# Peptides against a protein of PDB entry 6B4J: the designs that were tried, part 15

Target 1, 315 residues: chain A of PDB entry 6B4J
Amino acid sequence: DITMQWYQQLQDASMQCVLTFEGLTNSKDSQAKKIKMDLQKAATIPVSQISTIAGSKLKEIFDKIHSLLSGKPVQSGGRSVSVTLNPQGLDFVQYKLAEKFVKQGEEEVASHHEAAFPIAVVASGIWELHPRVGDLILAHLHKKCPYSVPFYPTFKEGMALEDYQRMLGYQVKDSKVEQQDNFLKRMSGMIRLYAAIIQLRWPYGNRQEIHPHGLNHGWRWLAQILNMEPLSDVTATLLFDFLEVCGNALMKQYQVQFWKMLILIKEDYFPRIEAITSSGQMGSFIRLKQFLEKCLQHKDIPVPKGFLTSSFWRS

## One batch from the design tools (peptide; aimed at target 1 A223 Q257 D268)

Design b1_p12_7 (made by RFdiffusion4)
Pose (drawn by RFdiffusion4):
Formats: structure tokens, C-alpha cells, sequence
Structure b1_p12_7 (pose): chain A 315 residues (1-315), chain P 12 residues (1-12)
């Protein structure tokens, strides 16, 4: 409940932001759409540019967003644009910027697991300078993936199925329901991004402040799910690509206590899945063992493939 | 059960 109450605080707090700019979106004038067009454009593209080439140019995207959010003018396609044009624009850009980070994790990181880090450092940095944006990231991240909270949505009695699948985060239209394969990845990329944000910190600017969403939330995440019965395919999958990304940072921080948590899912939580999962979906549960059988005996959890090296920063 | 409860708490 402590979590479910905190879960609601962010959700209805985001709905307050959906209404604070109400009128900027619900506007049909020519100029009214031009403004709504140029802001969302110059605020959601720099996030899409976030690449793995170098941290040198990764700063440009960070600065371009800091200037845009802090009110300064920003060079866009054609003429420069700024938030000072409209008082509602700031509380609007922060909304669209937050969704993009989770959306970049939704599409890109689900397919390319390594791009989770160069995106997360910009987000873990923007979260420091502007905390309001972070709560909005925790807002969208949580609804599109309630498994990141983590809370498994229970079945409310007397309701149709298509109504329930939407609560699980499946993308569904009038007649189309998102397959399970093309769904499981959209959740992997989300929590792989979440598992990266909590362990990374923006290096530049020399800040003595603390990480806004500390690595502590990584411990509670593993603990909060491992105390409840696992879902068949979702848990064994998400439980793996979270440890692969943040298992190295947690091993260093919570040295022995983290190992105890691992030798528990090995002999107490693995059986909790072997029966729950049918023979047609053991694919996820198998990767989870192949991941731990090594890590437990090697006394090490490999650093996530795609970690930003020193070479990446200087270069 | 006791191991699960100990792990439900955050180490200091």
C-alpha cells in the first residue's frame, strides 16, 4: 500500500499536469497549432537523437534540452523557438519530454538493449536539474508498465477480457490486440531503461547533489516482486533483463545482502515458476537460470553490455 | 519466509 499510495500520487499528479495546460492542446486556431507543433517538435527530437557514438556530442542534446526547459531560446528547424512564447508551454513541454524518454525506452531499448545507457544518463541528468520532469517520467513509466512499479494488476470481477488486457499494458485497438511477443519486449525495454537510470549519473557540471531516483529503488524492486507469486512469462523475463542491466551496480552496493537475494531465487523462487509456467513458455525461465548459474559460481555479475566507458566520455 | 521478510527491508 505504501507503494500503491505512492503509485497514485504520481498518477493523479500527472493528471493535474494534463489539465494545467488544458487549452494549449484543445486549440484549433492556426497559430494555436503552430505553437503546439513547434514545441513538441523541438522537445521530443533531441531525445530521439541520443546515440552511442560519443558522450562528447551527447552533451549537446543535454544542453539543448536544459536551455529549452530553463526557458532559453533553442535552435530548431528553420527559426529559433523558446518556451517564453506561452506560459502553458513549460508545463506542456515537460509532459511531452517525459513521455519521450519512456517511449524511447519503449521502442528503441526493447530492440537495442545497449542504447538504454546513453538515454538514461541524459534522463538521470535532466531529472536532477528539473525534478518535476522526473515525477512525470515516473508517471508515464508506471502506467505503460505497471510491472515497473512493481504491481501486478489483479482481475476485477465481472469485467470483459479486452478491458483487462489494456490494464496489463497491452496495446489494443478496436479489434486488434498486441501479440505477446511484440508486447514482452515493450516491457523489457522499459525496465531495462529503468534499471539503467537508477545506476547512472550525469558526469558533467560537477554536481554535489544526489541521484534523484537512487539505486535504493533497485533493491525494493527486486524485493517487492520476489515476495509475491510470479507471473508465468512476464516475471521470469523482466526479472532477467533487470539483473543483467543493474545486477552489477547492486552487487557492488549491497555486497552480501544482494547475494542472499540471488541464492533465494535460485532455490526458493525458481520452483515458484517451474509449476506456474506451462511447457510452452519455459523460454524465459531458462534464460533466468543460465544467467544465474554462472553469476552465482563466478561470484560476479557481468557489467551490462553497452555500459558507457571512459573512452565514450572523453571521445 | 524469514529470508523473504529480511530481504523486504532495505539494508543500511
Amino acid sequence: as target 1 above (315 residues)
Amino acid sequence: SEEFEELAELPS

Design b1_p12_7_s1 (made by RFdiffusion4, then SolubleMPNN; from b1_p12_7, 6 letters changed)
Fold by OpenDDE base, seed 1:
Structure b1_p12_7_s1 (fold): chain B 315 residues (1-315), chain A 12 residues (1-12)
Amino acid sequence: as target 1 above (315 residues)
Amino acid sequence: SELLKELSKLPE
């Protein structure tokens, strides 16, 4: 399967990256430890500072991340930090940066859906300039949220239950599995971030180039989801999240074909979701149903709340 | 399935 081959390739690349910088991460040398911590902070703090407050501040954050990835010194924690401080510094920073973007989906976007857009536009812009960061974003995203691929991990003979739960994206701590509501909240945040990334371009880049991971991947994702058996609660939740964030963009891009897809969801896929939905899971199903019915009735998908406007970039 | 046939008509 091509999708699984793609998934595995990205995971292999991510694992290889970790192996590449193992010398930096495993070093007992005090200077190496200091460099590691400085690089980690330099890679992650700017991402945590992303907000909807002002476009000018977002540009400053972008420029700082780009400078770091370009081998230029940046100020972090009152120190000058550069990836050139260690031969493995660039690989480490790329990995940690990508990880942090996905964590912001998992945490910040999960709690504040509007945060998807400023995070995504920075991630998209960095991806254009640094393709390896993009691949690592996908690798981290796919590992934490297999539904972003999409695929459903299978239980294998001899597998521990906890390992299977982790493969499904659940957090397992002290032999306690994460509550379903918290799990879905995190998955929702990551899917919303992904849906934002595939539609957004950094406005100060070379917009003549093709988006490195554009709306065609959104179409692929939808097609793949619809070709899979639905999962209880998960499918209805994530399909809604995805369409709420990028449905308007997909509508504009694919027009009549997009509406055909929505009709297929409503007429053919919804009954399959309903058949596996328990009374306690009706909330997600009803939300998706109401959204699709409204969109089909009005022949429009609204621009998502938090979408970045021209006024944002002038601030 | 009919769904698969319809999806095959959609752009990749």
Scores: peptide ipSAE 0.036, ipTM 0.763, DockQ to the pose 0.476
OpenDDE base, seeds 2, 3, 4, 5: peptide ipSAE 0.034, 0.035, 0.032, 0.034; ipTM 0.752, 0.749, 0.729, 0.750; seed 2 fails the geometry check

Design b1_p12_7_s2 (made by RFdiffusion4, then SolubleMPNN; from b1_p12_7, 6 letters changed)
Fold by OpenDDE base, seed 2:
Structure b1_p12_7_s2 (fold): chain B 315 residues (1-315), chain A 12 residues (1-12)
Amino acid sequence: as target 1 above (315 residues)
Amino acid sequence: SEKLRELSRLPK
């Protein structure tokens, strides 16, 4: 399976990255510990500062992240921090930065859907300049949200139930599994972030180059989802999230072929979702239904709320 | 389905 091979390759690369900077993370040396903490803050704090407020602030954040990844010193916590402070500094920063982007999908976007766009445009721009960060974003995303690949993890003989639940993307704490609503909220945030990344380009980069992980991956994702059996509540939720965020972009890119896909979703796949939807899961189902019906009726998919306009970049 | 296979062959 080509999809599973790709998944595994990204996970292997992520694991190898972790092994590469283990000396930094496991060091008992006080200076190494200080460097680790400084690098971690320098990598993650700028991402947490991303907001929908002003394009100028977003540019400052981007420039700071790019400077850090380029080996330049940056100010963090009142100190000058550089990846050159440790031989493993760059690998560590790339990993923690990628992890933080996905975490913002899981937390910030989950709670505020419009936050997907400013986070995604920074992530896309950084990915364009630093491909390894992009691969690590995918690795973190795929591990937390296997539905972003997409694939459904399988229970293996001898596996603990809790480990299987974690593979499915659930958080398990003190032998208590996460509530379904919280699980879906986190998955939604990550899918929305992914759907935003694949369509956005950093406006101050070389826009003539091909997107490093563009809308062709959105098309692939939809095709793969449609070739899978729907999951109760999950498929209806995430399919809606994906289409709401990147449906307009896919429509513009693929035109007639996009509408063929949307019709296929409505006529062939949607009844399969309905067949597995319980009365308690009707909310996600109805939302997807109304979205599909509206889009097909109007022959249009609206630009998503929170999409970055020219006025944002002039702010 | 054949329709899905056709869609998967569309230009990436």
Scores: peptide ipSAE 0.027, ipTM 0.713, DockQ to the pose 0.678
OpenDDE base, seeds 1, 3, 4, 5: peptide ipSAE 0.027, 0.024, 0.023, 0.025; ipTM 0.699, 0.692, 0.686, 0.705; seeds 3, 5 fail the geometry check

Design b1_p12_7_s3 (made by RFdiffusion4, then SolubleMPNN; from b1_p12_7, 6 letters changed)
Fold by OpenDDE base, seed 3:
Parts: sequence; structure tokens; C-alpha cells
Structure b1_p12_7_s3 (fold): chain B 315 residues (1-315), chain A 12 residues (1-12)
Amino acid sequence: as target 1 above (315 residues)
Amino acid sequence: DELLEELSKLPE
């Protein structure tokens, strides 16, 4: 299975990255610990500062992240920080930066869907300049949200229930599994972020180059989802999230093919979702239904709320 | 569907 091979390759690369900077992370030396913390803050704080407020501020954040990844010193916490402070600094920063982008999907986008776009455009732009960061974003995303691959983890013989729940993307703390609504909220945020990344290009880069992980991957994702049996509540939720965020872009890119896909979803796949939907899960089901019906009726997918406009970049 | 299977493959 090509999809699973790709998944495993990314996970292996991520694991190797962790091993590469193990010396930095496991060091008991006070200076090394300080460097680690400084690098971690330098990598993650700019991402947390991403907002929908102004394009100029977003550019500043982008430039800071890019400078850090380029080996230039940046100001963080009142100190000059550089990846050159430690031989493992670059690998560590790339890993933590990628992790933070996914975390913003999991937390910020989950709570504020419109936040997907400014985060995604920065992530896309950084990915274009730093492909390894992009691979690590995927690795983190896939591990936290296997539905972004997509695949459904299976229970293996001898596996603990908690481990299986974690593989499915649930948080398990003190032997208590995360509530379904919170789980879906986090998964939604990550899928929405992914859907935004694949369609956005950093406007100040070389836009003539091919998107490092573009809409073709969105098309692949949809095709893969449709080739899988629906999962109760999850499929309806995430399919809606994905289409709401990138449906307009897919419509523009694939035109007639997109509409054929949407009809296939409505006529062939949606009944399969319905068949596995319980009375307690009608919310996600109804939302997807209404979205599909509205889009097919109007022959249009609306531009998602929070989509970045020219006016945003002039602010 | 064959089409969906083909489209689900990762680009080389």
C-alpha cells in the first residue's frame, strides 16, 4: 500500500530526526538546556503569534521563522538565538516548529476555524523554503490525526485499549479517554489546517514554483476517503471540514471533475455514512447533508470564512 | 471504483 508506505516513511524520518538531536534534548549540561529552551521558544512563539489581524504582522512572523531556519540570529525572549548555538540546533528547531504548526491546528484552529488560513499560509511558505519542515509537519499531523493520511488504525492482538485509542488520535490521561466531542474538535482543527495548507501559497515567494504539497494531495485525500468504509461520526465530520475549507479551491482547480466527485459523495458515499450514523450523531450528519445539498443546488462552493484577501495583505 | 483507486495513489 503506497499510502501506508508514505506514512511509514514520514514517521521513520521524524523518528530519525528525534534521534539526531537526542544529544541536545537529553543533555544534563546547564548551557545545553538553556540553548534547548531558547531554540524551542524561538521556534514556537512566532507560530503562536500568528493571527488574522494584519498581513504585515504575518510577514514579520514569517521572516523571523525563515531567518531562524536559515541560521541567522533572531531575537527571542530578549536574547539572540541561533540554530548555530548547537550542532543539533537546526534539526531540533525544524522538528519543534513543525510540531507547533500541527499543535495550532489541534488547538487554535479547533476553537477558531478562521485561524486556519493565516497559520496555513505561513506553514506553506516555510515548507516551500524548507522542505524538511513540511515533511515533519506531515509526520506530526499523521501521527495525531491518522485521518489526515487517511487511514483507520486497527486493533492488533495483544494491544492495550489505551494504546489503540491513542493510535486513533484520542488523548488518554490517567486512564481516561478523551470525550468524543473534544476528539472530533481537535481532529477537525487539524484537517482544516491541512485543507488550508494545500491550497495556499505565500504571496511573497516565487509563486511560479509548484506548491510543495498542493491541491493534488487534497484530491488524493478525497479519493482515498471515498475508497474507505466510513467511520461513525468521524467521516461525516472531517469530510465536511475538508470540503468547507478547500472545496472552493478544488472546484476552481478541477471544475467538472470536482462536481462529479461531489455528486458521487452525495449519491453513493453519503448513504453509507447514513447507514452507520446513530441518532446521537445526527449533528455532523445533518451538517454534511445540508452542505452538500446547498452546494449542489447552487452549483457553487462558497469561499471559506477567514480566507485571506488582498486587503489583508495590504494591512 | 478504478478511478477512485487510481486517484487515491500518491503522486510519484
Scores: peptide ipSAE 0.028, ipTM 0.712, DockQ to the pose 0.377
OpenDDE base, seeds 1, 2, 4, 5: peptide ipSAE 0.023, 0.027, 0.025, 0.028; ipTM 0.690, 0.711, 0.699, 0.725

Design b1_p12_7_s4 (made by RFdiffusion4, then SolubleMPNN; from b1_p12_7, 5 letters changed)
Fold by OpenDDE base, seed 5:
Structure b1_p12_7_s4 (fold): chain B 315 residues (1-315), chain A 12 residues (1-12)
Amino acid sequence: as target 1 above (315 residues)
Amino acid sequence: SEKLEELSKLPK
C-alpha cells in the first residue's frame, strides 16, 4: 500500500530526526539545557503568537521563524538565540516547530476554527522555504491524526487497549481514555489546519513555485476516504471539516470533477455513513448532509469563514 | 466503484 509506505517513511524520518538531536535533549550539562530551552522557546513562541488580527504581525512572526531556521540570531525571552549554539540545534528547532504547528491545529484550531488560516499560511510559507519542516509537520500530523493520511489503525493481537486507543489518536492519561467529543474536536482542528495548508501560499514568497503540498493532496485525501469504509461519527465529522475549509478551493481547481465527487458522496457514500450512524451521532451526519445538499442546490461551495483576504494583508 | 478509481488517478 503506497499510502502506508508514505506514512511509514515520514514516521521513520521523524524518528531519525529525534535520534539526531538526542545529544541535545539528553544532555545533563547546564549550558546545553539552557540552549535547549532557549531553542524550544524560540521555535514555539512565535507560532503561539499567530493570530487573526493583522497581516503585518503575521509577517513579523514568519520572518522571525524563517530567520531562526536560516541560522540567524533571533530575540527570544530577552536573549539572542541561534540554532548555531549547538550542532543539533537546527534539527531540534525544525522538529519542535513542526510539532508546534500541529499542536496549534490540535488546540487553537480545535477551539477556534478561523485560526486555521493564519496558522496554515505561515506553515505553508515555512514549508516552501524549509521542506524538512513540512515533512515533519506531516509526520506529527499523521501520528496524532491517522485520519489525515487517511487510514484507520487496526487492533493487533497482543496489543494493549490503551496503545490501540493512542494509535487511533486518543489521549490516554492515568488509564483514562479521552472523551469522544474532545477527541473529535482535536481531530477536527488538525484536519481543518491540514485543509487550510494545502490551499494557502505565503503571499510574500515566490508564487511561481509549485505548492510543496498542494490541493492535489486534498483530492487524494478525498478519494482515499471515499474508498474506505466509513468510521462511525469520525468520517462524517472530518469529511465535513475538510470540505468546509477547502471545498471552495477544490471546486475552483477541479471544477466539473469536483462536482462529480460531491454527487458521488451524496448518492453513494451517504447511505454507507447513515448505515453506521447511531441516533446519538446524527448531529455530525446531519451537518454533513445539510452542507452537501446546500452546496449541490446552489452549485457553489462558500468561502470558509476566516479565509484571509487582501484587507488582512494590508492591516 | 470504478468512478472512485478514476477520480483517484486525477491527482497524477
Scores: peptide ipSAE 0.024, ipTM 0.683, DockQ to the pose 0.736
OpenDDE base, seeds 1, 2, 3, 4: peptide ipSAE 0.023, 0.023, 0.024, 0.023; ipTM 0.676, 0.682, 0.679, 0.675

Design b1_p12_8 (made by RFdiffusion4)
Pose (drawn by RFdiffusion4):
Structure b1_p12_8 (pose): chain A 315 residues (1-315), chain P 12 residues (1-12)
Amino acid sequence: as target 1 above (315 residues)
Amino acid sequence: SRIEELAEEEPL
């Protein structure tokens, strides 16, 4: 409940932000759409540019967003634009910027697991300078993936199925329901991004402040799920690509206490899945063992493939 | 039980 109460605090707090700019979106004038068009454009593209080439150019995207959020003018396609044009624009850009980070994790990181880090450092950095943006990221991240909270949505009695599948985060339309395969990745990329943000810190600017969403939330996440019964395919999958990404940082921080948590899922939580999962979905549960059978004996959890090296930063 | 006991402990 401590978590479910905190879960609601962010959700209805985001709905307050959906209404604070109410009128900027619900506007049909020509100029009214041009403004709504140029802001969302110059605020959600720099996030899409976030690449793995170098941290040298990764700073441009960070500065371009810091200037845009802090109110300074920003060069866009054609003429320069700024938030000073409209008082509602700031509380609007922060909304659309937050959704883009989760959306970049939704599409890109789900397919390309390594791009989770170059995106997370910009987000973990923008979270420091602007905490309001972070709560909005925790808002969208949580609804589109309630498994990141982590809370498994229970079945409310007397309701149709298509109503329930939407609560699980499946993308559904009038008649189309998102397949399980093309769904499971959308969740992987989301918590792989979440598993990266909590362990990374923006290097530049020399800040003595602390990580806004510390690695402590990584411990509670593993603990909060491992104390409840696992879902068949969802848990064994998400439990793997979270440890692959953040298992190295947790091993260093919570040295022995983290290893205890691992020798538990080896002999206490693995059986909790072997019966729950049918023979047609053991694919996820198998990767989870192949991941630990090594890590437990190697006494090491490999650094996540795609970590930003020193070469990436200087270069 | 073992998992629940450890999950209720605060991290060091």

Design b1_p12_8_s1 (made by RFdiffusion4, then SolubleMPNN; from b1_p12_8, 7 letters changed)
Fold by OpenDDE base, seed 3:
Structure b1_p12_8_s1 (fold): chain B 315 residues (1-315), chain A 12 residues (1-12)
Amino acid sequence: as target 1 above (315 residues)
Amino acid sequence: SNIRALASQPPP
């Protein structure tokens, strides 16, 4: 399976990255520990500062992240920090930065869906300049949300139930599995972030270059989902999230072909979702159905709430 | 199925 090979390749690359900076991570040296913490803060704090407030502030954050990844010193916590402070510094920062982007999907976007767009445009722009960060974003995203690949992890003989639950993307703490609503909320945030990344380009970059992970991956994702059996509540939730965020962009890009896909979702896939949906889960399906039927009726998919306008970039 | 046909032809 090509999709599973791609998934495994990204996971292997991510694992190799971790091994590369293990010396920095496991160091008992006080200076190395300090450098690690400074680098971690320098990589993650700017991402946490991303907001919907002003384009100028977003540019400052982007420039800071790019400067750090370029080996330039940046100010963090009142200190000058550079990836050159340790031979493993760049790999560590790339990994932690990618991890933080996905975490913002999992946490910030999950709670505030509009936050997907400013986070995604920075992530996309950084990915254009630093492809390895993009691969690591995918690796982190795929590990936390296998539905972003998409694939459904399978239970293997001898596997602990908790480990299987973790592979499915659930958090398990103190032998307690995460509640389904919280799980879906986190998965929604990550899918929304992904759907935003694949459509957005950093406005100050070279737009002549191909998007490193563009809307063609959105089409691939939809195609793969539709070729899989639906999962109860999960499929309806995440399909809605994806279409709400990137449906307008996919419509503009693929036009009639995309409308044909939407018709197939309504006619062929909805009955399959409905067949596995319990009465208590009907809300997610109804939301998807109403959204898609409205789009088909109006022959339009709305621009998602929080989409960055020209006025945002002038602020 | 029609879904398989669309999935096999990702637009360029």
Scores: peptide ipSAE 0.046, ipTM 0.793, DockQ to the pose 0.778
OpenDDE base, seeds 1, 2, 4, 5: peptide ipSAE 0.042, 0.043, 0.043, 0.039; ipTM 0.781, 0.782, 0.784, 0.769

Design b1_p12_8_s2 (made by RFdiffusion4, then SolubleMPNN; from b1_p12_8, 5 letters changed)
Fold by OpenDDE base, seed 2:
Structure b1_p12_8_s2 (fold): chain B 315 residues (1-315), chain A 12 residues (1-12)
Amino acid sequence: as target 1 above (315 residues)
Amino acid sequence: SRIRELAAQPPP
């Protein structure tokens, strides 16, 4: 399976990255530990500062991240920090930065859906300039949310239940599995972030370049989801999240072909979702159904709330 | 299935 091969390749690359900077992460040397912490803060704090407030601030954050990845010194915590402080610094920063972007999906976007767009546009712009960060974003995303690939992890003989639950994307702490609502909320955030990334370009970059992971991957994701058996509650939830965030963009890009896809979702896929949906899970399905039917009725998919406008970039 | 056919031909 090509999709699974791609998944595995990204996971392998991510694992290799971790091994590459193991010396930095496992060092007991006080200076190395200090460098590690400084680099970690320099990589992650700017991402946490991303907000919907002003385009100018977003540009500053972008420039800081880009500078760090480019080997330039940046100010962090009142200190000058550079990836050149350690031979493994760049790999470490790229990994932690990518991890943080995905974490913002599962936390910030999960709680505030509109936050997907400013985070995504920075991620997209950084990805364009630093492809390895993009690959690591995918690796982190896929590991935390296999539905972003998409695939459904299978229980293997001899596997611990907790490990299987983690593979499915659940958090398991102190032998307690995450509640379903929290799980879906986190998955939704990550899918929404992904859906935003694939449609957004950093406006100050070279627009002549092809998007490193564009809307064609959105089409691929939809196609793959539709070719899989639906999972109870999960499929309806994430399909809604995806369509709400990038449906307008997909409509504009693929036009008639996308509308055909939506019709197929309604006619062929909804019955399959409904067949596996319990009464207690019907809310997610109804939300998806209502959204899609409204889109079909109006022959339009609304621009998602929080979409960045020209006025945002002038602020 | 019609869905598989659409999936097999991603628009450029």
Scores: peptide ipSAE 0.059, ipTM 0.825, DockQ to the pose 0.758
OpenDDE base, seeds 1, 3, 4, 5: peptide ipSAE 0.057, 0.058, 0.058, 0.056; ipTM 0.820, 0.824, 0.823, 0.819

Design b1_p12_8_s3 (made by RFdiffusion4, then SolubleMPNN; from b1_p12_8, 6 letters changed)
Fold by OpenDDE base, seed 3:
Structure b1_p12_8_s3 (fold): chain B 315 residues (1-315), chain A 12 residues (1-12)
Amino acid sequence: as target 1 above (315 residues)
Amino acid sequence: DRIRELAAQPPP
């Protein structure tokens, strides 16, 4: 399976990255520990500062992240910080930055769906300039949300139930699995972030280059989902999230072909979702159904709430 | 399978 090979390659690359900076992370030296913490803060704090407030602020954040990844010193916590402070500094920063982007999907976007767009445009722009960060974003995303690949992890003989739950993307703490609503909320945030990344380009970059992970991957994702058996509540939820965020962009890009896909979802896939949906889970399916039927009726998919406009970039 | 045919990735 090509999709699973791709998944595994990204996971292997991520693991190799971790091994590469193990010297920095496992060091008992006080200076190395300080450098590690400074680099971690320099990588993650700017991402946490991303907001819907102003385009100018977003540009400053982008420039800071790019400068850090380019080996330039940046100010963080009142200190000058550079990846050159340690031979493993760049690998560490790239990994932590990518991890933080995915975490913002998992936390911030999960709670505030509109936050997907400013986070995604920065992530996309950084990915364009730093492909390794993009690969690491995918690796982190795929590990936390296998539905972003998409694939459904299978229970293997001898596997602990908790390990299987973690593979499915559930958080398990003190032998307690998270509630389904919290799980779906986190997965929704990550899918929404991904759906935003694949459609957005940093406006100050070289627009002549192809998007490093563009809308073609959105089409691939939809195709793969439709070729899989639906999961109860999960499929309906995430398909809605994806279409709400990137449906307009996919419509604009693929036109008639995309409408054919939507018709296929309605005619062939909805009955399959409905067949596995309990009465208590019908809400997610109804939401998806109503959204898609409205789009088909109006022959239009709305621009998602929070989409960045020209006025945002002038602020 | 109709799904496979319609889900064929459009050319880039």
Scores: peptide ipSAE 0.061, ipTM 0.811, DockQ to the pose 0.671
OpenDDE base, seeds 1, 2, 4, 5: peptide ipSAE 0.055, 0.056, 0.055, 0.054; ipTM 0.808, 0.807, 0.812, 0.810

Design b1_p12_8_s4 (made by RFdiffusion4, then SolubleMPNN; from b1_p12_8, 7 letters changed)
Fold by OpenDDE base, seed 1:
Structure b1_p12_8_s4 (fold): chain B 315 residues (1-315), chain A 12 residues (1-12)
Amino acid sequence: as target 1 above (315 residues)
Amino acid sequence: DKIKELASQPPP
């Protein structure tokens, strides 16, 4: 399976990255610990500052992240911080930055769907300039949300139930599995972030280059989801999230072909979702159905709430 | 399966 090979390659690359900076992370030296903390803050704080307030502020955040990744010193916590402070500094920062982008998906976007767009446009722009960060974003995303690949992890003989639950994307603490609503909320945030990344380009970059992970991956994702058996509640929830965020962009890009796909979802895939949906889970399916039927009726998919306009970039 | 066919040919 080509998709599983791609997944495994990204996970292997992420694991190798962790191994590369183990010297920095496991060091008992006080200076190394200080450098690690400073680099971690420099990588993650700018991402947490991303907001929908002003395009100018977003540009400043982008420039700071790019400067850090380029080996330039940046101000963080009142200190000058550079990845050159340690031989493993760049790998560590790339990993932590990518991790933080995905974390903003599962936390910030999960709670505030409109936050997907400013986070995604920065992530896309950084990915364009720093491909390794993009690969690490995918690795983190895929590990936390296998549905972003998409694939469904399988239970293997001898596997602990809690390990299987974690593979499915659930948080398990003190042998208690995460509630389904919280799980779906986090998965929704990550899928929405991904759907935003694949359609957005940083406006101040070289737009002549092809998007490093563009809308063709959106088509691929939909195609793979439709070729899989639906999961109860999960498929309906995430398919809605994806279409709400990037449906308009896919419509504009693929036109008639995309409408044919939506018709197939309605005619062939909805019955399969409905067949596995319990009465208590019908809300997610109804939401998806109503959204898609409205789009088909109006022959239009609305621009998602929070989409960045020209006025945002002039702010 | 029409879904498989559409899904197998990502538009260029």
Scores: peptide ipSAE 0.070, ipTM 0.831, DockQ to the pose 0.764
OpenDDE base, seeds 2, 3, 4, 5: peptide ipSAE 0.066, 0.064, 0.060, 0.059; ipTM 0.835, 0.835, 0.821, 0.827

## One batch from the design tools (peptide; aimed at target 1 Q224)

Design b1_p13_1 (made by RFdiffusion4)
Pose (drawn by RFdiffusion4):
Structure b1_p13_1 (pose): chain A 315 residues (1-315), chain P 13 residues (1-13)
Amino acid sequence: as target 1 above (315 residues)
Amino acid sequence: SDLEQQLTEELFS
């Protein structure tokens, strides 16, 4: 409940932000749409540019967003734009910027697991300078993936199925329901991004402040889901690509206590899945063992493939 | 911190 109460605090806090700018979106004038168009444009593209080429140019995207959020003018396609145009624009750009980070994790990181880090460092950095943006990231991240909270949505009695599948985060339309394959990845990329944000810190600016969403939330996440019964395919998958990304940082921080958590899922939580999962979906549960059978005996969890090296920063 | 301790106790119980 401590978590479910905190879960609601962010959600209804985001709905307050959905209404604070109410009128900027619900506007049909010509100029009214041009403004809504230029802001969302110049605020959600720099996030899409986040590449793995170098941290040298990765700073441009960070500065371009810091200037845009802090109110300074920002060069956009054609003429320069700024938030000072409208008082509602700031509380609007922070909304659309937050969704883009989860969205970049939704599409890009789900397919390309390595791009989770160059995106997370910009987000973990912008979270420091502007905490309001972070709560909004925790807002969208949580609804599109309630498994990141982590809380498994229970079945409310007397309700149709298509109503329930939407609560699980499946993308559904009038008649189309998102397949399970093209769904499981959209969750993987989300928590792989979440598993990256909590362990990375923006290097530049020389800040003595602390990580806004510390690695502590990584421990609670593993603990909060390992104490409850696992879902068949979702848990064994998400439990793997979270440890692959953040298992190295947790091993260093919580040295022995983290190892105890691992030799538990090896002999106490693995059986909790072998019976729950049918023979048609053991694919996830198998990768989870192949991951641990090594890590347990190697006494090491490999650094995530795609970690930003020193070469990436200087270069 | 208190929540971590409570969840750890539940995990190792």

